# Ledger of designs, part 268: peptides against a protein of PDB entry 4N78

Target 1, 186 residues: chain A of PDB entry 4N78
Amino acid sequence: HFQVICRLLGYQGIAVVMEELLKVVKSLLQGTILQYVKTLMEVMPKICRLPRHEYGSPGILEFFHHQLKDIVEYAELKTVCFQNLREVGNAILFCLLIEQSLSLEEVCDLLHAAPFQNILPRVHVKEGERLDAKMKRLESKYAPLHLVPLIERLGTPQQIAIAREGDLLTKERLCCGLSMFEVILT
Target 2, 155 residues: chain B of PDB entry 4N78
Amino acid sequence: MAELQMLLEEEIPGGRRALFDSYTNLERVADYCENNYIQSADKQRALEETKAYTTQSLASVAYLINTLANNVLQMLDIQASQLRRMESSINHISQTVDIHKEKVARREIGILTTNKNTSRTHKIIAPANLERPVRYIRKPIDYTILDDIGHGVKW

## One batch from the design tools (peptide; made by RFdiffusion4, then SolubleMPNN)

Design b2_p26_4_s1 (from b2_p26_4, 8 letters changed)
Fold by OpenDDE base, seed 4:
Order: structure tokens, then C-alpha cells, then sequence
Structure b2_p26_4_s1 (fold): chain B 186 residues (1-186), chain C 155 residues (1-155), chain A 26 residues (1-26)
């Protein structure tokens, strides 16, 4: 599903969605969540020492329940604050999954374009084969597929310009050196 | 462009008019041949003359049709060529616009990106002395020591 | 004007493509 979303939105659509999600996350964090956190800090016991181990696990649990009773009984915290935190979490996960899906799509595009752009895989040489001969054979096999040189030879000036720009757009993808998720985390 | 205009405005309309005029002329020739055959004492000669006029008239019509057909074909070829050129131009414009839109989109999404921190996989040179993982023998915390303290309050 | 304002180089793009190709052959 995320792959389909990436294909449908493209870079433009993804950018718009990511910007809006960032705004929503920022609004939630700086607004409602911050207010609840401040309120919680005010009602938190100033000194909550670990009870003596002699009270056993049930006694320790009851102690903490008593110390945090006011917080646990705060209904708005459970309903509103946790829901907002869930929304933030979902937004972050959505961004991560979109970026991953986009990266996969971009890598696939790069792989499909590689033979046309004179990007050849590394050749593993078996024992007895000359690396140079195998490389030369591979180059000769893919030489007719070099699109930009072919268009430069046979195409109109306008076609050449479009081919060069298209080639550049095909080569330079986000996955090659950029990350959106790192921006979301700062 | 001048050739197409001549074909559309002069040659093809002119050819159509010529065919129409030829129809009226053929009717006159037919009437003449019929009357000539009836009035002539030498029926064989009159028949031969009729054959000659018929052949000439058919040849003339065939020529006019052929000329008109060729002009129409030429017109269609020129128009087809013009359409192909227009299609090519539209395609070039469309591609240019798409490339531009893509560049704009990439700038927009690029603002939302940072350079990937290449985590230099520092080859953690495993220090030669692999300190043997001290098998944390988790001594089972003998919780039996707590069995004597928990007076289960029978509520 | 280069895509992404030149923040991605052709060398980086080629390196990523080559790495991806190598992984497919493994």
C-alpha cells in the first residue's frame, strides 16, 4: 500500500503530506502534550523513594499506586494525552514507511536505468578468466543501450536537452544521499 | 504552406468544377452522337465516330478523376506531416513542463531532507582479547527466601 | 539547475546504483 501511495503522490505529493504531518506533530507536541506534561510534573510527588524490599512486590505496587493515584485517576490524561501521543507515533511511523517505500522505488528505478546510463555491475571473474576480457564483453553488450550518447548522435537539439535533463533526474534520487526521517527526529 | 493552400483553395475546387463541367459536356456529346447516328446514311462511320468520342470523353474524365485524386492525396500527405510536426512539438513542450514540475517537486521535498549520516561502520576492531563473555550465570534468584515472609492475609 | 540543488552528486548516485547492482548478483 505504501508503494502505491508513493507512486501516486510522487515527490510533490509526498512533500506536501510530510509538511502537513510535521505541522500536526509540532502542534500536538507544543500544545496539548506539553500542557499535560507540565500538569503532570506539578502533581508528581517531589520525593518518591523506592519502598523497602521488605514490603514485597504487592506492597511496592500498592505504594506506587497510592503515590500516583492522582495521576492515574486523571481521566483526561488517559483519553486525550495518550491519544495525541498515539497520533504522533503514527505520524512518525507513516513518515518512516513512506521514506522506506520511496527509497525502494528509487532504487528500482536506478537499477532499471543503469544499463542505459553505462553503470555496469561488478564482474566476478572465475578462475582462468581475464577480468579485462569479461569487462570488455560486458561493455560491448551494453554499449548500444547508452541512451544519452545515442540521442546526442541521432536526435534534435531539443531532444538532446530533454534527454540530458531526464538522465540527470533519473540519476539523482533522494536515496542516494538524503533522508527525510532524520529531519523528523530533530 | 503555400502548396497546401493552393491545393485547398485552387487545385481541388478547380478539379471538382472541371468534373462537373465534364458531366454536362458528356451529355452534349452523347446527344450529338445519337443524332449523328440517326441522321447519317453511313451507320458504320457514325458508329466509329461515336466510339472515338466515347473513348475520348472517358479518357478525359479518367484524367480529371486521377488528377483530382492525386491532389487530394497530396493534400492529405501534407496535412499528415503537419500533424506529426505538431504532435512532436506538443510532446516536447509536455516533456519540458514535466521536467520542470519534477525539478520544483524535488526542491520542495529537498527542503525536508538532510544528508544521510553515513554511519562509518567503524570496523570495531575486536580487541584481540575477546574478554570471554562472562557467562552471567543468572543464579536463579531463589525467591523461596521470600516464601517465609509473605503472610497471605486470608481476606 | 541540478536536482536537489546539487546536494546529491553524480558520484553518489553511481555508487548507490553500483551497490544495488552488486547486491542483486549476490
Amino acid sequence: as target 1 above (186 residues)
Amino acid sequence: as target 2 above (155 residues)
Amino acid sequence: MSPFDGRITDEQAEAVTREALDKLQE
Scores: peptide ipSAE 0.382, ipTM 0.788, DockQ to the pose 0.627
Fold by OpenDDE base, seed 3:
Structure b2_p26_4_s1 (fold): chain B 186 residues (1-186), chain C 155 residues (1-155), chain A 26 residues (1-26)
Amino acid sequence: as target 1 above (186 residues)
Amino acid sequence: as target 2 above (155 residues)
Amino acid sequence: MSPFDGRITDEQAEAVTREALDKLQE
């Protein structure tokens, strides 16, 4: 589903969606969530010491449940704050999944373009074959597919310019060194 | 451009008119040949003359058709060439626009990106001083402080 | 002009592509 979304939206659509999500997240964090966090910090027990390990996991859990019982049962916290946190979480997850899906699409594009851009796979040399000979054979096989050099030789100046720009756009992808998700975490 | 205009406005219409005129002339020739054959005492000579006129008329029509056909073909060739040039120009513009749009889109999304940091595995160092377990004192939480933020129920 | 303002180099792109190709052969 996310792959389809990435294909449909493209870079522009993804950018718009991400910007809007960031605005929403920012609004939620700086608004309601911040207010609740501040209030909760004020009402938080000043001295909540770790119970002794001797109480065991159930006793420790019960201790914390008891200390935080009234906070957890606060109706507005449950209805508004937790809902907003869920929305933030969903937005973050959405961004992550979109980026992952986009990266997959971009890698596929890079792989498909590789033969046309003189990016050759590393050839495993079987015993007895010269690496150089195999590489030369591979280069010779794909040489006719090198699009930019071909157009540079046969094309008009306008075609050459378009080919070069297209080649650049094909090569430079977000997955090669950029992350949107890291921006969201920041 | 001038050649195409001549073909469209003069040569092809002229050729069509000439062909039409030739049709009317063929009827006249046929009538003449028929009358000549009927009136002539030497039927063999009249027949030979008819053959000659028929051959000439057919040759003339064939020439007119061929000329017209060639002119039409030439016109179509010129038009096809013009269309190809126009298509090429449109394609070039379209590609340029698409590339530009893509660049704009990439800039927009690029603003929302940062360089991938190789995740430095920050060793989370556990804080050294475990605070001594203080006796569990149940303190009631005062929720009245939340009354200013939400629809808090005053107990 | 680089689509991403030079943040992505051709070398990086090639490296990623090569890595991806290597993984496919694996």
Scores: peptide ipSAE 0.380, ipTM 0.786, DockQ to the pose 0.626
Fold by OpenDDE base, seed 5:
Structure b2_p26_4_s1 (fold): chain B 186 residues (1-186), chain C 155 residues (1-155), chain A 26 residues (1-26)
Amino acid sequence: as target 1 above (186 residues)
Amino acid sequence: as target 2 above (155 residues)
Amino acid sequence: MSPFDGRITDEQAEAVTREALDKLQE
């Protein structure tokens, strides 16, 4: 599903969606969540010392339940704050999945373009084959597919310009060195 | 443009008119040949004359049709060439627009990105010394000690 | 003008592509 979304939206659509998600996340964090956090900080016991180990795990748990009773019983925290946190979480996950899907699509595009851009795979030389000869053969095989040089030789100036720009756009992809998700985490 | 206009406005209409006139002329020739054959004492000569006129008339019509056909074909070729040029121009514009749109889109998404931190995956060399899991002997929590604490001191 | 303002180099793109190609051959 995310792959389909990436294909349908393209860079423009993904950018718009990401921007809107960032706004939503920011709004949730700076609005309702911040208010709840402030309120919780105000009601948080100022001095919560670890009870003596002699009370055992159940006693310690009971102690903390008692100290946090008012917070736990705060119904609005469960209904509103946790829902907002869930929304934030979902937004983050969505961004991650979109970026991953986009990266996969971009890598696929790069792979499909590679033969046309003189990017050849490393040739595994089996024992007895000359690496140089095999590489030369491979280069010779794919040389006619080099699109930009071909267009530069046969095309009009306008076609050459378009081909060069297209080649640049094909090469420079987000997956090559950029991350959106890291920005979201920041 | 001038050649196409000449074909459309002068040559093709002119050829059509010539063909029509030829039809009228053929009728006259036919009438002449018929009358000549009927009136002539020398039927053989009249027949030969008819043959000659028929051959000439057919040749004339064939020439007119061929000329007209060639002009029409030329017209169509010019039009086809114009359409191809127009298509090429439209395609060029379309590609330019698409490239521009893509550049804009990339700028927009680009502002939402940062450089990937190549985290040197420090091989967390798992320290070879698997510290033996300290068997946390769960000492059974003797819950009997909690029996006495349940008296809620009413302050 | 680079679509990503030069933040992605051709060398980086080629490296990623080559790495991907190498992985496909494994």
Scores: peptide ipSAE 0.378, ipTM 0.792, DockQ to the pose 0.645
Fold by OpenDDE base, seed 2:
Structure b2_p26_4_s1 (fold): chain B 186 residues (1-186), chain C 155 residues (1-155), chain A 26 residues (1-26)
Amino acid sequence: as target 1 above (186 residues)
Amino acid sequence: as target 2 above (155 residues)
Amino acid sequence: MSPFDGRITDEQAEAVTREALDKLQE
């Protein structure tokens, strides 16, 4: 599903969605969640000492329940604050999954373009074969597929310019060095 | 442009008119040959003259048709070439626009990105002296040591 | 002008592509 979304939206659509999600997340964090956090900080016990171990696990739990009773009974936390936190979490997860899906798509595009851009796989040299000879054979095999050099020889100046720009757009992908998710975490 | 215009406005219409006139002339020649054959005392000579006129007339019509056909083909070739040039121009413009749109889109998404922190995985230099894990010899816990401490009920 | 303002280099792109190619061959 995320792959389909990435294909349909493209870079522009993804950018718009991500920007809007960031706005929503910021709004939730700076608005409702911040207000609840401030309220919670006000009602939090100033001094919460560890109860004596002699009370056992149930007694310790009851102690903390008693200390936090006002917080636990705050119904709006469960209904509104936790829902908002869930929405924030979902938005973050959505952004992560979109970025992952986009990265996969971009890598696939890079792989498909590689033979046309003189990017050759590293050949595993079996024992006794010269690496140089195998690489030269591969280069010779794929040399006719190099699109930009081919157009530079046969094309018009306008075609050459378009081919170079297209090649650049094909090579430069977000997955090569950029992250959207890291911006969201910041 | 001038050649195409000349073909469309002068050569092809002119060729069509010439062909029509030739058809009319052929009809006149046919009538003449028929009358000449009927009135002539020498039927063989009249027949030979008719054959000569027929051959000449057919050759002239064939020439006119061929010339007209070639002019039409030339016109179509020029038009096809013009269309191909227009298509090429449109394609170049379209590609330029698409590239521009893509660059704009990439700038927009790029604003929402930061450089991946290539965490230089510091090669954790494995300390050279991997102290041989001291083979934990599970010494059996001698529980008899506890026999002296507890007032255990001697069964 | 680089679509990403030079933040992504051809070398980086090539490195990622090569890495991906190497993974496909494993």
Scores: peptide ipSAE 0.352, ipTM 0.787, DockQ to the pose 0.661

Design b2_p26_4_s2 (from b2_p26_4, 10 letters changed)
Fold by OpenDDE base, seed 5:
Structure b2_p26_4_s2 (fold): chain B 186 residues (1-186), chain C 155 residues (1-155), chain A 26 residues (1-26)
Amino acid sequence: as target 1 above (186 residues)
Amino acid sequence: as target 2 above (155 residues)
Amino acid sequence: MSPFDGRITDEQSEQVVRDALDKLKE
């Protein structure tokens, strides 16, 4: 599903969605969640020490239950605050999955473009074969596929310009060194 | 453009008119030949003249048809070439627009990105010195605060 | 003008492709 979403939205659509999600997350964090956190901090016991182990697990549980009674009984915490936190979590997860899916698509695009951009795979050299000879053969085999040089030789100035720009756009992909998710986490 | 216009406005219509006129002339020639054959005492000569006129007329018509056909073909070739040029122009514009849109899209998404931090696998060198767990001196929790919550029946 | 303001280099792009190609061979 995320792959399909990435393909349908493209960079423009993904950018718009990510921007809106960031706004939503920011709004939730700075608004409702912050307010609840402040309230919780106010009602939080100033001194909450670990009870003695001699009271046993039940006594310790009762102690913490008593200390946190007001917080546990705060019904809005469960209904509103936790829901907002889930929304934030879902948004973050969505962003992560979108970025991962986009990265996969970009890598696939780069792989498909590689033969046309003079990016050759490392040839596994069998024992006794010269690596250099194999690489030269491979280069020679794929040389006619180099799109930009081909167009530079045979194309019009406009075609050459378009080809160069297209080549640049093909090479410069987000997965090569950029992360959206890291921006969300900061 | 001038050549196409000449073909469309002058040469092809002119050729069509010429062909039509030729048809009219052929009818006249046919009538002449028929009458000449009927009236001539020398039927053989009349027949030979008819053959000559027929051959000439057919040659003329063939020439007119060929000329017209060539002009039509030339017209079509020019039009096809114009269409190809238009298509090429449209394609170039379309590609330019697409590239521009892509650049805009990339700029927009780019502002939402940061450089990937290559997580230097900091080998978590386990600190060799296991700092001895600082003995948490548990200060006794005064549980007297809980005494007021128990329904102790004061007798 | 680079669509990503030069933040992505050709070397980075090639490295990604090479890494991906290497993974496909494994």
Scores: peptide ipSAE 0.255, ipTM 0.776, DockQ to the pose 0.668; fails the geometry check
Fold by OpenDDE base, seed 3:
Formats: structure tokens, sequence, C-alpha cells
Structure b2_p26_4_s2 (fold): chain B 186 residues (1-186), chain C 155 residues (1-155), chain A 26 residues (1-26)
């Protein structure tokens, strides 16, 4: 689904969606969540000592439950705050999954373009074969596919310009060095 | 442009009219030949004259048809060339617009990005035990697996 | 003008392709 979304939206659509999500997240964090956090901090016991291990797990749990009774019973926390946190979480996950999907698509595009851009795979040299000879053979095989040089030789100035721009757009992908998700986390 | 206009407005219509006129003339020639043959005491001479007129008329019509056909073909060639030029121009404009839109889109998304922290290549601490390099039998990369994902480049 | 303001280099792009190709060989 995310791959389809990436394909459908493209860079522009993804950018718009991401921007809106960031706004929503920011609004939730700075608004409702912040208010609840402040309230919780006020109600939080100032001194909560770790009960002795001698009380066992049930006793310790009961102790903490009692200490946090007011927080646990805070109905608005369960209904509103947790919902907002869920929304934030979903937004973050959405961004992550979109970026991952986009990266996959971009890598695929790069791979498909590679033969046309003089990016050749590393050739395995079998025993007895010269690496240089294999590489030369590979280069010779793909040389006719180099699009930009081909167009530079045979094309009009306009075609050359378009080919160069297209080549650049093909090579420069977000996955090559940029991350959206890291921005969201900061 | 002037040539195309001349073909469309003058040469082709003129050729069509000439061909139509030739049809009318052929009918007249036929009538003349028939009457001449009936009235002539020398039927052999009349026949020879008829053959001559027939040959001439056929040659004339053939010429008119050929000329008209050539003019029509020329017109079509010129029009085809014009269409090709127009198509080329439209394609160039379209591509330019698409490139521009893509650049704009990339700028927009680019604002939402930061540089990937290149994970410091942790010094591959060579594990002390050199496990025998598993002979990676480099199977030739079958790029056909990617054919369904990308723009249809078949390796 | 670089689509991403020069933040992506050709070397980076090539490296991604190489890495991807290497992964496909495994």
Amino acid sequence: as target 1 above (186 residues)
Amino acid sequence: as target 2 above (155 residues)
Amino acid sequence: MSPFDGRITDEQSEQVVRDALDKLKE
C-alpha cells in the first residue's frame, strides 16, 4: 500500500502529506499532550521510593498502583491523551513507511538506469580470467546504451539539455543521502 | 508554407478540374471518332485517326492523373512534416515542463530532509577466527526480478 | 541547478547502486 501511495503521490504529494503530518504532530505535542504532561507532573508523587523487594511483585505493583492512583484514574488521560499519542505514533510510522517505500522505488529506478549511466556491476572474475578483460567486455557491451553521450553525439541542443537534466534527476535520489524520517524525529 | 498553400488552393483543385474537363473532352472525342468513322469513305484512315486520338487522350489523362497524384502526395508529405515538427515542439515543451515540475517537487521534499548520518563504518574488527570465507558463488544477478518493479527495462 | 541543492553527489548515487547490486548478488 505504501509503495502505491509513493508512486501515486510522487515527491510533491509526499512532501505535502509529510508537511501536514508534521503540523498535526506539532499541534498535538504542543497542545493537548503538553497540557496533560504538565498536569501529570503536578500530580506525580514527589517522593516515590522503591518498595523493598520483600513485598514481592504483587506488593510492589500494588504499591505503585496506589501511588499512581490519581493518575490511573484520570479519565481524560485514557480517552484524550492516549488517543493523541496514538495519532502521533501513527503519523511517525506513516512517515517511516513512506520513506522506506520511497527508498525502495528510488533504488529500483537507480538500478534500472545504471546501464544507461555507465554504472556497471562488479564482475566476478572466474579463475583464469583477467578482471580487466571482463570489465572491458562489459564496458563495450553497455557502451552503446550510455544515453547522455549518445544524445550528445546525435541529438539536438535541446535534446542534449533535456537528456542531461534527466540524467541528473535520475541520479539524484533521496535515498542516496537524505532522510525525511530523521527530520521528523528531531 | 507557400508551397502547401499553392498545392491546396491552386494545384490540386486545378488538377481536379482539369481531370473533370478531360472526361468531358474524352466523351467529345469519342463522339467525333464514331461519327468520323461512319462518315469516312476510308475506314482504315478513320480508324488510324481514332487510334491516334485515343492514344493522345489516354496519354493526356494519364499525365493529369499522375500530376494530380504527385501534388497530393507532396501535399501530404508537407503536412506530415509539419505535424512532425509540431509534435517535436510539443514534446520538448512537455519534457521541459515535466522536468521543471519535478525539480520543484524535489525542492519541496528536500526541505523536509536531512543528511543521512553515515554510520561510521565500524572497523570491522576481523573476528579472530577467520571463518573460511564462504565461497560466495556469485550467481549472476538476474535483473529480471526487477522487471516488474521498474520502468520495464529488461536486462 | 541540483534538484536537492547539491546535497546528493554522484558518488553517493553510485555507491547506492553498487551496494544494491552487491545485495542482489548475495
Scores: peptide ipSAE 0.295, ipTM 0.775, DockQ to the pose 0.681
Fold by OpenDDE base, seed 1:
Structure b2_p26_4_s2 (fold): chain B 186 residues (1-186), chain C 155 residues (1-155), chain A 26 residues (1-26)
Amino acid sequence: as target 1 above (186 residues)
Amino acid sequence: as target 2 above (155 residues)
Amino acid sequence: MSPFDGRITDEQSEQVVRDALDKLKE
């Protein structure tokens, strides 16, 4: 599903969605969640002494329940806070999954473009074969597929410019060194 | 452009007119040959003359048709070439626009990104001083210290 | 002009492709 979404939205659509999600997350964090946290901090017992071990486990539990009663009651009243946290969590997960899906798509594009961009796979040399000979054969095999050099030799200046720009756009992908998810986490 | 214009405005219309005139001329030639054959005492000569005129007339019409056809084909080829050039220009513009849109989109998404933290494999420089594993001598917890505090219920 | 303002290098792109190709061979 996320792969389809990435394909349909493209970079433009993903950017718009991510911007809106960031706004929503920021609004939730700075608004309702912050208010709840402040209120919870106010109702937190200032001094929580460990009860004496002599009261046993039930007595200790009851003691903590009593001390945290206001917090528990407040938390029960504030199901809204947990809902907002869930929304933030969902937004984060969505961003992660979108980025992962986008990265997969970009890697696939890079792989498909590789033969046309003079990016050759590392050749496994079997025992007795010269690495240099295999590499030369591979280079010779793919040399006619090098698009930019081919267009530079045979194309018009306009075609060369378009080919170079297209090549650059093909090579430069987010997955190569950029992360949206890391921005969301900061 | 000049060649196409000449074909459209002069050569093809001129060829059509010439062809039309040739039909009229063929009728005249036919009438002449018929009358000549009827009036001539030498029917064989009249027939030979008719054959000659017919051959000449048919050859001229065939030439006119061929010339006109070739001009029309040439016109169509020029127009097809112009359309191909126009298509190429449109495609170039379209590609330029698409590239521009993609660059804009990438800038927009790019502002929402940060550089991936290459996990610098911090070489865990094992501190050279392997602090000798302090042999945790498990001092047995002497529980005897608790013996004096427990008022054991003497059952 | 780089669409990502030079934050992505050709070397990085090539490395990603090489890494991906290596994984496909495994």
Scores: peptide ipSAE 0.309, ipTM 0.780, DockQ to the pose 0.691
Fold by OpenDDE base, seed 2:
Structure b2_p26_4_s2 (fold): chain B 186 residues (1-186), chain C 155 residues (1-155), chain A 26 residues (1-26)
Amino acid sequence: as target 1 above (186 residues)
Amino acid sequence: as target 2 above (155 residues)
Amino acid sequence: MSPFDGRITDEQSEQVVRDALDKLKE
């Protein structure tokens, strides 16, 4: 599903969605969640000492329940604050999944373009084969597929310019060195 | 442009008119040949004259058709060349626009990105001193040591 | 002008392709 979304939206659509999600997250964090956190900090016990171990696990749990009774019984915390936190979490997960899906698509595009852009796979040299000879054979095999040099040789100045720009757009992808998700975390 | 206009406005219409006139003339020639053959005492001469006129008429019509056909073909070739040039121009414009749109989209999404922290894989310098695996000697926990501390009620 | 303001290099792009190709060979 996320792959389909990435294909349908493209860079422009993804950018718009991500911007809006960031706004929503910011609004939730700085608005409702912040207010609840401030309220919770006010009602939080200033000193919560560990009860004696003699009370056992049930007694310790009961102690903490008693100390946090006002917080636990705060109905709006469960209904509104936790819901908002869930929404924030979902938004973050959505952004992560979109970025991952986009990265996969970009990698696939780069792989498909590689033979046309003089990006050769690393050749595993078996024992007894000369690396140089194998690389030269591979280069010779793919040389006719290099699009930009072909257009530079046969094309008009306008075609050459377009081919170079297209090549640049094909090579430069977000997955190569940029992250959207890291921006969301900061 | 001037050549195409000349073909469309002058040469092709002129050729069509000439062909039509030739048809009318052929009818007159046919009538003449028929009458000449009927009225002539020398039927052989009349037949030879008819053959000569027929050959000349067919040659002239063939020439007119060929000229007209060549002009039409030339017109079509010029038009095809113009269409190809237009197509090329449209394609270049379209590609330029698409590239521009893509650049704009990439700038927009790029604002929402930061550089990936390439965690420099610190070369885990394997510490040179292979600490000898301390043989974990499972010392049996002698619980008898606890016998002296606990007032064990001998049940 | 680079669409990403030069933040993406050809070397980075090539490295991604190489890494992906290596994974496909495994």
Scores: peptide ipSAE 0.270, ipTM 0.776, DockQ to the pose 0.673

